# Peptides against a protein of PDB entry 3C66: the designs that were tried, part 6

Target 1, 189 residues: chain A of PDB entry 3C66
Amino acid sequence: KSWANLFEKNDFFFRYKFYLEITAYTRGSDEQHLKWSGLVESKVRLLVMKLEVLAGIKIAHPFTKPFESSYCCPTEDDYEMIQDKYGSHKTETALNALKLVTDENKEEESIKDAPKAYLSTMYIGLDFNIENKKEKVDIHIPCTEFVNLCRSFNEDYGDHKVFNLALRFVKGYDLPDEVFDENEKRPSK

## One batch from the design tools (peptide; aimed at target 1 F128 I130)

Design b1_p10_2_s1 (made by RFdiffusion4, then SolubleMPNN; from b1_p10_2, 5 letters changed)
Fold by OpenDDE base, seed 5:
Structure b1_p10_2_s1 (fold): chain B 189 residues (1-189), chain A 10 residues (1-10)
Amino acid sequence: as target 1 above (189 residues)
Amino acid sequence: LEIVPERLRR
């Protein structure tokens, strides 16, 4: 496929006006997250295939590497907040109220044994057909099928207190800061 | 252009 040669984030996150974000959430162990996110990631290619055949979608191009993050997540309300606020630049500032786990701080006593929410996010760049720019494009079916496919793989993934999956449509100017380097300017509206 | 849904959580 023509997109198979695009692996550099700097080009990818400026190339499209629109993106679909797929985020696997885990409030639990790193092992639980590895299994869950790995499953989700393994199914993204199937979602891409279903998006590519929609009349309104000209291109569905996956970014091949997940973005990984984790937060100290002491409460279920914090976990809901993460799921609500993550994935959009306009809302992600709310996450500053939580402690981001980094390689530098992960061994701190207050962080090491704290409850954590793990996030793995896959991105799909989208280009739409010109004739459909003024129309609604319904991606509900392929997205729902994808979620069902992931959730049905193991009964443990039915526990929404631990495992969650979100798909978010975002504009390029509203991508999370994580996709840009510190020296890069985010796309304008 | 409107994409439906803009967000799906399950």
Scores: peptide ipSAE 0.401, ipTM 0.927, DockQ to the pose 0.832
OpenDDE base, seeds 1, 2, 3, 4: peptide ipSAE 0.379, 0.385, 0.380, 0.389; ipTM 0.922, 0.925, 0.922, 0.924

Design b1_p10_2_s2 (made by RFdiffusion4, then SolubleMPNN; from b1_p10_2, 6 letters changed)
Fold by OpenDDE base, seed 1:
Structure b1_p10_2_s2 (fold): chain B 189 residues (1-189), chain A 10 residues (1-10)
Amino acid sequence: as target 1 above (189 residues)
Amino acid sequence: LIITPTRLRK
């Protein structure tokens, strides 16, 4: 079956119990974010390939479209908060303290000229070869190799004040609200 | 099932 037919949003976020989130963060210009996120996105396929060959992983299936968001980010502490709270339904409500940039508000003077944090998030659905619920799967090596590959591409990406990269393992019931349509019910535990 | 790490930031 072609991967293309499996990438439809309609069931992707209900199909798996587990997901790996890959988020590229940029506190800077839109141009900086486009370069950084574009690089990260271009390397996701390599991470998928490395995950698929792990004995404990049956399927590593990427969702092909990134989720894009941006926040007004006046301080470095706000940027750290975004990186800490984003990517989990349990914690994402803390982001309500920040101004989300939307198509409706982006032209407001207070938002247009404000410092921003940009986020681009890729999702990988995971299915495991689990006969025993007590099995352990270590994804540290492929994830670290992926991060190193992205960070080593350009010396500018070594600036953690501007560019950040996070990988988060999440359960389907703890996916961010952004992945569901208004009429979709969040998966139960 | 235990997956490690649950979060990686670098």
Scores: peptide ipSAE 0.470, ipTM 0.939, DockQ to the pose 0.845
OpenDDE base, seeds 2, 3, 4, 5: peptide ipSAE 0.465, 0.456, 0.437, 0.464; ipTM 0.937, 0.936, 0.932, 0.938; seed 5 fails the geometry check

Design b1_p10_2_s3 (made by RFdiffusion4, then SolubleMPNN; from b1_p10_2, 5 letters changed)
Fold by OpenDDE base, seed 1:
Structure b1_p10_2_s3 (fold): chain B 189 residues (1-189), chain A 10 residues (1-10)
Amino acid sequence: as target 1 above (189 residues)
Amino acid sequence: LIIEPTELRR
């Protein structure tokens, strides 16, 4: 089957048991985030290539579209909370304490000029060559190389107060709600 | 199945 047929949202997030989430975070301007997230997104294909050659990985399939969100983020502690809680269904409810920026509210004075954290998330579906449930797959090397590649591109990206990058391994049943449509049932365990 | 790391933040 052509790669193109695998990029339908509804099929992609039900197809795999496991996903790698790549999230670019920016606490700053929209312009800063566009540059940072654009860079990260441009390098995801290189990470996929490095994952595919690992003996334990049968397939690493990227979802082609990023998921984008932004929150009012008045403090550094709020920014740390976003990075800690985002990317898992188990923990994402903690983000309800923050104001999500939407098309409906973005022009409100309290939101328009507020400090913001921007998020762009890429997903990679993973299938493994595992005969035994006890097999270990170490993705540390390709993930570290990817992070280093993104961070080393510009000296400004060394500022962790502004720019952050996270890779999270998640199970399909623990994917964030953002990946499912309103009428879709979350995968079971 | 054990995947390492489960999370990497840098």
Scores: peptide ipSAE 0.486, ipTM 0.941, DockQ to the pose 0.843
OpenDDE base, seeds 2, 3, 4, 5: peptide ipSAE 0.482, 0.483, 0.470, 0.481; ipTM 0.940, 0.942, 0.938, 0.940

Design b1_p10_2_s4 (made by RFdiffusion4, then SolubleMPNN; from b1_p10_2, 6 letters changed)
Fold by OpenDDE base, seed 1:
Structure b1_p10_2_s4 (fold): chain B 189 residues (1-189), chain A 10 residues (1-10)
Amino acid sequence: as target 1 above (189 residues)
Amino acid sequence: LIIEPEELRR
């Protein structure tokens, strides 16, 4: 039984106290993003494997479905803002300053031909062995190796003006709204 | 990405 069948949306975002978010960003064409995000997503299982063997990590379980969004992104500053604010409930409201591209508005003249930033986000649920211990867990190495693996695949992915990749450690109560259904209550602290 | 023990505590 593949792990892919074990992690349905139903309780995944309530099951863990901690999550690792992996977001691929593209300021460019849909085709560019498809290639970039597809590459990143294809490598997530390797990151999971590296996390699972860390002494401080009891469980590292990926959510199999990516979360996808896109924004009108007229400037590089807007693109930097997206990367800074996305991925946390505390900060995601800042994204309201940008126009979210939706199925309803994507054909509007002001949106159709506008510069866009595309986002694809994967989630890993984390359970730790050391919640009550004095030990710390360093996930920097596996995360850095993952980023390097993705970035080194093609020289074009070295262009940070177009392609970006961010990993964010987030508590369950600070997950973005996108992971919850309208009828679901956000986890408390 | 270093996770301190304090961060793991609710």
Scores: peptide ipSAE 0.270, ipTM 0.889, DockQ to the pose 0.122
OpenDDE base, seeds 2, 3, 4, 5: peptide ipSAE 0.173, 0.195, 0.190, 0.262; ipTM 0.839, 0.865, 0.852, 0.884; seeds 3, 4 fail the geometry check

Design b1_p10_3 (made by RFdiffusion4)
Pose (drawn by RFdiffusion4):
Structure b1_p10_3 (pose): chain A 189 residues (1-189), chain P 10 residues (1-10)
Amino acid sequence: as target 1 above (189 residues)
Amino acid sequence: LEVYPEFLKK
């Protein structure tokens, strides 16, 4: 074989059928999002610990990089549809109604200056110990405990017209396009 | 397999 093989990109978004995504939103400034998403991101490892000790959870595998994007966001209505529609491949298409900040346009006049909404998503891939028959697996408490941990006593993130946090359980075929690069086809049926 | 929650928000 060759050195090029050792350095082949990982296949994180193909190896699991289930993913838990944690999303920090900011309809505000760049530094408001830096602090906010920075706080949330600092707690994600704790969710891994809380999840992984559970009977039923075979593994809770965090990816190493947050997925980041921002949209021009004039109205409160827009910020809300972003939260609603972002996260699933079935629905992320509705985000095309808003202007996405890219490598090419981040420098443009009507974009550099426009108010923006910011997203930062982390993925925890899940695998399961499949009990007995087809049964419901409840991981709600560790998820809400994680949410309660996303706080600061010296910084108010209480204005939800500005700061928001969301979690989604998303099957592999339904992962957002952003996680697959230009090469990769997405998982199927 | 059913997993709960499917969606959660602060």

Design b1_p10_3_s1 (made by RFdiffusion4, then SolubleMPNN; from b1_p10_3, 4 letters changed)
Fold by OpenDDE base, seed 2:
Structure b1_p10_3_s1 (fold): chain B 189 residues (1-189), chain A 10 residues (1-10)
Amino acid sequence: as target 1 above (189 residues)
Amino acid sequence: LEIIPERLEK
């Protein structure tokens, strides 16, 4: 099926000029994040369906696997910074101020018991019917409905100190480095 | 092409 071939990582992030990033954030336990991100991920297909029917959108293809990362996040300000800076190549360098949790360092005493922010990011590749730069596609409604759907599932998810959800529209050349392998060159404009 | 919103956080 042509759909299965679209999900090769290397092809997917080069195939589209535009992407919608859906990031679930959790400042808390890994268990909390697993539940939250799992919920968000389970609803992405509904967002895709709503995007596909928009007149300006020709194709909305989800990448089937989330990207996972976690940072030491000692303060609420750090958590806000992560939410602000993550998801764009232009701004992601600011995250270097935080300690990325890796398999190599996760058992270090300074990291193991430290407060953490967990991130799970889903990507939707977008192709538009619009050739003219002057035309606008409003995705506010489906995106808002998606956020509301996720947030309304459990009252605990109303705590923005712990759980957050962001949708970001990005151009292919501004995708985070995480989507590319070390040997892959970032798409040009 | 302008997409609205470019970012939604809630």
Scores: peptide ipSAE 0.227, ipTM 0.866, DockQ to the pose 0.803
OpenDDE base, seeds 1, 3, 4, 5: peptide ipSAE 0.225, 0.220, 0.225, 0.151; ipTM 0.861, 0.861, 0.863, 0.769

Design b1_p10_3_s2 (made by RFdiffusion4, then SolubleMPNN; from b1_p10_3, 4 letters changed)
Fold by OpenDDE base, seed 1:
Structure b1_p10_3_s2 (fold): chain B 189 residues (1-189), chain A 10 residues (1-10)
Amino acid sequence: as target 1 above (189 residues)
Amino acid sequence: LEIVPERLRK
């Protein structure tokens, strides 16, 4: 089957039991985020290549389109909360305490000039070579190399007050709501 | 199945 068929949204988030989420965070300007997220996105293919050659990983398939969101983020504590709670269905409800920036509200004066956190999230579907339920797969090395590659590209990306990068291993039933359409039922456990 | 790490932030 062509790679193109693997990138259809409707099938991708139901196809795998496990996903790796890669989120680029920026608390700053849209321009800063565009540069940072663009860099991270450009390196995801290298992470996939490193994951797919691991003995415990049968398949590592990237979803080609990033998910974009932004929140009003008036404080550093809010920024930490976003980074802590985003990326899991179990925890994402905490984000309701923040104002999500939408096309409908972005021109409101209280939102337009407010400090913002920008998020760009890439997903990798994972299939494992599970012979025995007790197998351990360590992805620390390729993930760390990926983060280091992104952070080392520009010295400005060393500022954790502005730029952050997170990788999260998530089960299909715990994917964020953003990946599903309104009429789609979340995968069962 | 254990995946390590479950989360990495740097």
Scores: peptide ipSAE 0.365, ipTM 0.920, DockQ to the pose 0.842
OpenDDE base, seeds 2, 3, 4, 5: peptide ipSAE 0.358, 0.356, 0.375, 0.382; ipTM 0.919, 0.917, 0.923, 0.924; seeds 4, 5 fail the geometry check

Design b1_p10_3_s3 (made by RFdiffusion4, then SolubleMPNN; from b1_p10_3, 5 letters changed)
Fold by OpenDDE base, seed 2:
Structure b1_p10_3_s3 (fold): chain B 189 residues (1-189), chain A 10 residues (1-10)
Amino acid sequence: as target 1 above (189 residues)
Amino acid sequence: LIIEPERLRK
């Protein structure tokens, strides 16, 4: 299949059974988030390269565009909840307790000046060489190296109250709703 | 298929 077809949203999130989600979180300003997420995004290709050479991984294909969202995040507990619940369809409904910032509501007085958590999520589609369900692929090393690479770029990124980075392995049927259009049906198990 | 870790947050 052509490289062009791989990066079409509609095909990408139906193409693989498994995905690696990389989410940059920022509880702070949009400027802080732009710098942090931009850094993380700039390093994703290096993670892909490290994943591709793992014996159990046949293909690691990045989706080239991040998914962006932001929530009103008045407390640190809310920020922890976002980091815990985001990135899985099973758990993302918990985020309904928070106010999603949208283009329609961002200028509302209660939202405009409220503390916010910003999220940028990159996706990597994964195909495995594993035939046996009992076989394991350990991605801990490349993922940890990636996190360290991002965190070490600037000392400010060591502040976990502001900046966070998560990698989540997700099955295609458990992808967040954000990756699908309103007219698209979620993949089956 | 078991992928480890399923979640890494740091």
Scores: peptide ipSAE 0.373, ipTM 0.922, DockQ to the pose 0.826
OpenDDE base, seeds 1, 3, 4, 5: peptide ipSAE 0.371, 0.365, 0.324, 0.183; ipTM 0.920, 0.921, 0.905, 0.834; seed 4 fails the geometry check

Design b1_p10_3_s4 (made by RFdiffusion4, then SolubleMPNN; from b1_p10_3, 5 letters changed)
Fold by OpenDDE base, seed 5:
Structure b1_p10_3_s4 (fold): chain B 189 residues (1-189), chain A 10 residues (1-10)
Amino acid sequence: as target 1 above (189 residues)
Amino acid sequence: LEIVPEELRA
């Protein structure tokens, strides 16, 4: 398995037609997010191992670098919206209603002290053993085991008001804009 | 190809 070749971002996000996105969400402090996301990231390799042995999955390759973002998140409804809309190109535009924290604005007083939602996203490229268009691949068990493994590490992670975890299956043409450079063209359908 | 589930939030 030449995972080393997948460390190039440009190659990785054009290599597969399908991706599994793993996002750790934290509505709280940066310190809380660092611990939560770090834990989730540390367990991704175990999920990959479980995915690779599924009959319908030919390849499961992780992109080793997380994508980090944060939003000003004044309310629980905003936090729900982030979790609902993040992770696909077709829905991510809804997040424009929230203030994205950037390197340029993070020191602004109104942003610096505001409640925030932090996001860390890991990507797994997937290739399938497709025999026909009606083939179904069930990933419930590996994904649920992964979630349970992360949540069980600390009792604090049971607080869904603060800590959340999502796994989303996304087609390459529907990947979030964050995975592409400004000069890169999004894959077509 | 159908993946089940397409999204898991927990």
Scores: peptide ipSAE 0.663, ipTM 0.960, DockQ to the pose 0.836
OpenDDE base, seeds 1, 2, 3, 4: peptide ipSAE 0.657, 0.662, 0.660, 0.659; ipTM 0.959, 0.960, 0.960, 0.959

Design b1_p10_4 (made by RFdiffusion4)
Pose (drawn by RFdiffusion4):
Structure b1_p10_4 (pose): chain A 189 residues (1-189), chain P 10 residues (1-10)
Amino acid sequence: as target 1 above (189 residues)
Amino acid sequence: MLIPSSFVLD
C-alpha cells in the first residue's frame, strides 16, 4: 500500500445511519454569532457524555468540525424559514430563495454589507443497542439538559429575534448536502 | 426550537 492511503479522508457521514445535529443560529452580527455558537459548541461534548452512558446508546460520535454558513436575511420571516427548513435534505432546498454567502461572493458590495443570519451545526453520529423488538428509544432528557447548559449569566442570549438553538435527529440519507464534498455521492434508499 | 424525543428502531 502507500502513504496516500493512510491519509484518506474519513467517511463519517456514511458510516452511521443516524445523526444528531445541534444548530446555533444568529440573526445578528459576526461577533454575536462567534460568542453564541462558541458557547454552544463548548457544551456539545457534554451531550456526548450524557448520551453515551445510556442503555440503548452504543456510541455518540462527535464530528470534529462545525458546519458553517450564513444567508442574507432581510426579514424576521426569512430567519424563521431558515430555522424551519435548514437541517434536512428534504427541506434545505427552500434555502435557495435566500442568497447564500460563498467563497466567491463574500466580498461583493450588496452581500458584504447585507444583514446576515449565521448557522453553526455540529453532528453527533448515533449507533444503537437494539433492545428487544422494534421499540421507541427516548433520548429527550439529555437533549433538553444540554439545551439548559447552553447559557451564560454574563451574556444574555434571550432575544430569540436574534439567538436560537435547535437539534435534529436526521437519518443518513437525509443529511444536508453540505456534509458531502464534491467527490462523494450521497447515501440512498 | 426543535428537540428530538423518541423514534422507532428496526

Design b1_p10_4_s1 (made by RFdiffusion4, then SolubleMPNN; from b1_p10_4, 3 letters changed)
Fold by OpenDDE base, seed 3:
Structure b1_p10_4_s1 (fold): chain B 189 residues (1-189), chain A 10 residues (1-10)
Amino acid sequence: as target 1 above (189 residues)
Amino acid sequence: MKIPKSFILD
């Protein structure tokens, strides 16, 4: 398969057993989120490079398109809940308690001027060299360095009430529903 | 951050 085929949505989310999810969160304006998520997205290639050089990683393959969503987020507790529950099929149903902003409802009076949490999520497919189950792969190190890099870029990004960045290691069968089309069957365990 | 620090099972 060509490199282009490796970036097709349908193949990408079925190809790997493991994924790294990188989510930029913003509780503020769309403009604030565009700047924050754009910064994070621009740095993902650096994380990939750091992952690829780890002995236990065979492949670190980024999906090039971010997944974008936004929720009405009236409280800080709601914002914490989003950050806790998002990114896993096991927990994402908790987000149904919040109003998802859509193109159809964004102009409604109750939604238009409401506080919002914006999410942009990037995915990296991971293949490991697990022939010897004894090799420890410390992906925590490059992930922490990545978070620090993004957070330190601007002093404003140190405000955790507005800007957040989370990395989640997820198995393919536990990917969020957003990555699959309606006609696609979720990978089995 | 939910990143494994232990052995990854294939």
Scores: peptide ipSAE 0.180, ipTM 0.828, DockQ to the pose 0.506
OpenDDE base, seeds 1, 2, 4, 5: peptide ipSAE 0.175, 0.109, 0.178, 0.154; ipTM 0.835, 0.753, 0.828, 0.819

Design b1_p10_4_s2 (made by RFdiffusion4, then SolubleMPNN; from b1_p10_4, 3 letters changed)
Fold by OpenDDE base, seed 5:
Structure b1_p10_4_s2 (fold): chain B 189 residues (1-189), chain A 10 residues (1-10)
Amino acid sequence: as target 1 above (189 residues)
Amino acid sequence: MTIPTSFELD
């Protein structure tokens, strides 16, 4: 069964209480980001397979498309701030201090030649077995193996100044605004 | 890079 046909975008971010966000970050060229994010995306299926076999995980379902964004990122501190604040509704408002690159502004002289941080984010919806609610599900091992697999593919991906990879566990009510359409209401707590 | 290790399923 093609996973792509099972979930309309609108239903995916309302179906689960919990999500794993996988964000590939690149502070560099669009070409560097395309290679890095494409590698990470290609490995998400392996992470899903490792999550599905964990005790207490009932379903690990990947969303089919990455979310892509870019920011003007003049400093290393700005790049660290993006990695700290991105991926949570509670903290994403801090990103308003940076210039988001859009189709409308990308040709502006101040943006076109500016250093950029590129982000590609993949989502995995998680359903847990209720009987194991008392048991902490440890996803650290498969997540660490995934990061190591991506980082070891090319020696250049070891440079944390350019390439980063974050995995964040997020509740559905704390998903970033980018996953919802303008007419959609955020899930309540 | 915070890989959450333990989730308290509230």
Scores: peptide ipSAE 0.047, ipTM 0.738, DockQ to the pose 0.662
OpenDDE base, seeds 1, 2, 3, 4: peptide ipSAE 0.040, 0.043, 0.040, 0.041; ipTM 0.701, 0.734, 0.708, 0.698; seed 1 fails the geometry check

Design b1_p10_4_s3 (made by RFdiffusion4, then SolubleMPNN; from b1_p10_4, 3 letters changed)
Fold by OpenDDE base, seed 1:
Structure b1_p10_4_s3 (fold): chain B 189 residues (1-189), chain A 10 residues (1-10)
Amino acid sequence: as target 1 above (189 residues)
Amino acid sequence: MTIPKSFILD
């Protein structure tokens, strides 16, 4: 059975208390982003495997579909802001200062020709094994290895002005709004 | 067991 068949979207984002968000950022062309995000997505299974072998992790389940978004991003400061604010419900409202690119507006001349930041986000649900009180679960090691693996694949991906990769550990109640349907209620604290 | 706090790694 493929991981895609393990959980429906609605079950996945309510099932875990903790999630790891993997976001590939590209400030450039759609083509550049497709290559970059595709590479990152192709490596997620390797990260899952590394997480699963950690004694403190009981379950690491990936959500198989990426979440896609793009913003008009005229400056480097805007790009930094996106990377800082995206991925948390607490901070994502700051992104309202930027123009979200949608299917409805993408053909507008002002948007079509504007510099853009593209985002592709993968999610991993995490369940921790509390039985080993003496073990500190440190996911930084496998996460760092994952980032290095992705960045080292092509020299171009070392350009932080264009390509970025962030891993964010978040609680279920602080997941971005994008993961929930309009009729779904966000998990409480 | 220490569970990781919220963090960003880039």
Scores: peptide ipSAE 0.061, ipTM 0.760, DockQ to the pose 0.081
OpenDDE base, seeds 2, 3, 4, 5: peptide ipSAE 0.048, 0.060, 0.043, 0.041; ipTM 0.758, 0.761, 0.749, 0.684

Design b1_p10_4_s4 (made by RFdiffusion4, then SolubleMPNN; from b1_p10_4, 3 letters changed)
Fold by OpenDDE base, seed 5:
Structure b1_p10_4_s4 (fold): chain B 189 residues (1-189), chain A 10 residues (1-10)
Amino acid sequence: as target 1 above (189 residues)
Amino acid sequence: MKIPTSFTLD
């Protein structure tokens, strides 16, 4: 299966009804996040391979480019809120209570030195076999194995106050706004 | 840590 044609963003977030989001979170330094997110990204191909062999999954195609964002994150409660609300259009508006770090504001004194939560998100488009729509597809095992693989790489990644990893199953109409261009219309239900 | 265990396809 040539993933080469999926390197273009053009229609990836319109091709599938279902997506698996893999988000690496870091509340710490940019260097810590670079190492953590880089590790997670490097292992996504292994998760894809495990998903592709599951009964009921016809296609598991990764989007090759991560989505990067960061927020001013002064408290542990803010960090928990980010992890709870991020990754769904229904809930992402709650993130407006936090300051999103942008290229325009990152040099502001109030933002530059503030504690930050960094997010790197990978997407896997999923297509299911129609005959198995009546059967629940359990992706828990490969997802758990993936998380354990990433977390076990370095003992520091066991610190949930700093490093987190979330996998979220999302319908195409509930994808975060960040995956669409300003002129693109969100998929309907 | 959030890992999906079940989801609806409808």
Scores: peptide ipSAE 0.143, ipTM 0.849, DockQ to the pose 0.637
OpenDDE base, seeds 1, 2, 3, 4: peptide ipSAE 0.061, 0.050, 0.065, 0.063; ipTM 0.736, 0.704, 0.744, 0.737

Design b1_p10_5 (made by RFdiffusion4)
Pose (drawn by RFdiffusion4):
Structure b1_p10_5 (pose): chain A 189 residues (1-189), chain P 10 residues (1-10)
Amino acid sequence: as target 1 above (189 residues)
Amino acid sequence: SIYNSVFELD
């Protein structure tokens, strides 16, 4: 074999059938999002611990990098549709109605200056100890405990017209396009 | 918001 093989990119978004995504939103400024997403990101490892000790959870595998994007966001209505529509491949297409900030356009006049909404998403891939028969698995408490941990006593993130946090349980075939690069086809049926 | 914190497994 060769050195090139050792350094082959991992296949995180193909190896699990289930993913938990944690999303920090900011309809505000760049630094408002830096602090906010920074706080949330600092707590994600705790969710891994809370989840992984559970009977039923075989593994809770965090990816090493948050997925980031921002959109020009004029109206409150837009910020809300972003939260609603972002996260699933079935629905992320509706985001095309808004202008996405890219490598090419981040420097343009009508974009550099426009109010923006910011997203920061982390992925925890899940695998399960499948109990007995096909049964429901409840991981709600560790998820809400994680949410309650996303706080600061010296910084108010209470204005939800600005700051928001969301979690989604998303099957592999339904992961957002952003997680697969130019090479990779996405998982199927 | 939390979505699908309870789900079924095959």

Design b1_p10_5_s1 (made by RFdiffusion4, then SolubleMPNN; from b1_p10_5 with S1M)
Fold by OpenDDE base, seed 5:
Structure b1_p10_5_s1 (fold): chain B 189 residues (1-189), chain A 10 residues (1-10)
Amino acid sequence: as target 1 above (189 residues)
Amino acid sequence: MIYNSVFELD
């Protein structure tokens, strides 16, 4: 297997019907997020390895670069909302209720000192073995093991008020807007 | 959190 062509965006988000999104959330400092997301990202390859050996999975290809975003997150409810709504085109519009932190606005007084939720998302493209005649493939076990691996690394990561980890399974047409360029059209159903 | 981990093949 060669992942060389996956180091670039190119057509990665058009190549697969299914994607696994791994998002590390941090409601805290940038430093906290860097450590948490870095840990999660460092373990993604292990998840890929576990996925690849499943009979129903033909290919599990990681997109090597994370997608980064952060929002002003004044309340715990907002943090829960972010975790609930992020990662799906169908639901991501709800995030418009929150202030996205950008390089242009991060120094504004109302944003600079505001509580923030940081997001780092890794993507894995999945291709399934059609020959197995399986209508459904369940990857719950390797995903659970992955979450446990990440969460158990440091006791601090057990604080769900600060650190969270979500694995979302989406189809190509439901990928978040962030993965597409302005001139790209999202895949159709 | 792990969302639905079951992929339904088209």
Scores: peptide ipSAE 0.296, ipTM 0.892, DockQ to the pose 0.734
OpenDDE base, seeds 1, 2, 3, 4: peptide ipSAE 0.287, 0.282, 0.290, 0.285; ipTM 0.886, 0.882, 0.889, 0.880; seeds 2, 4 fail the geometry check

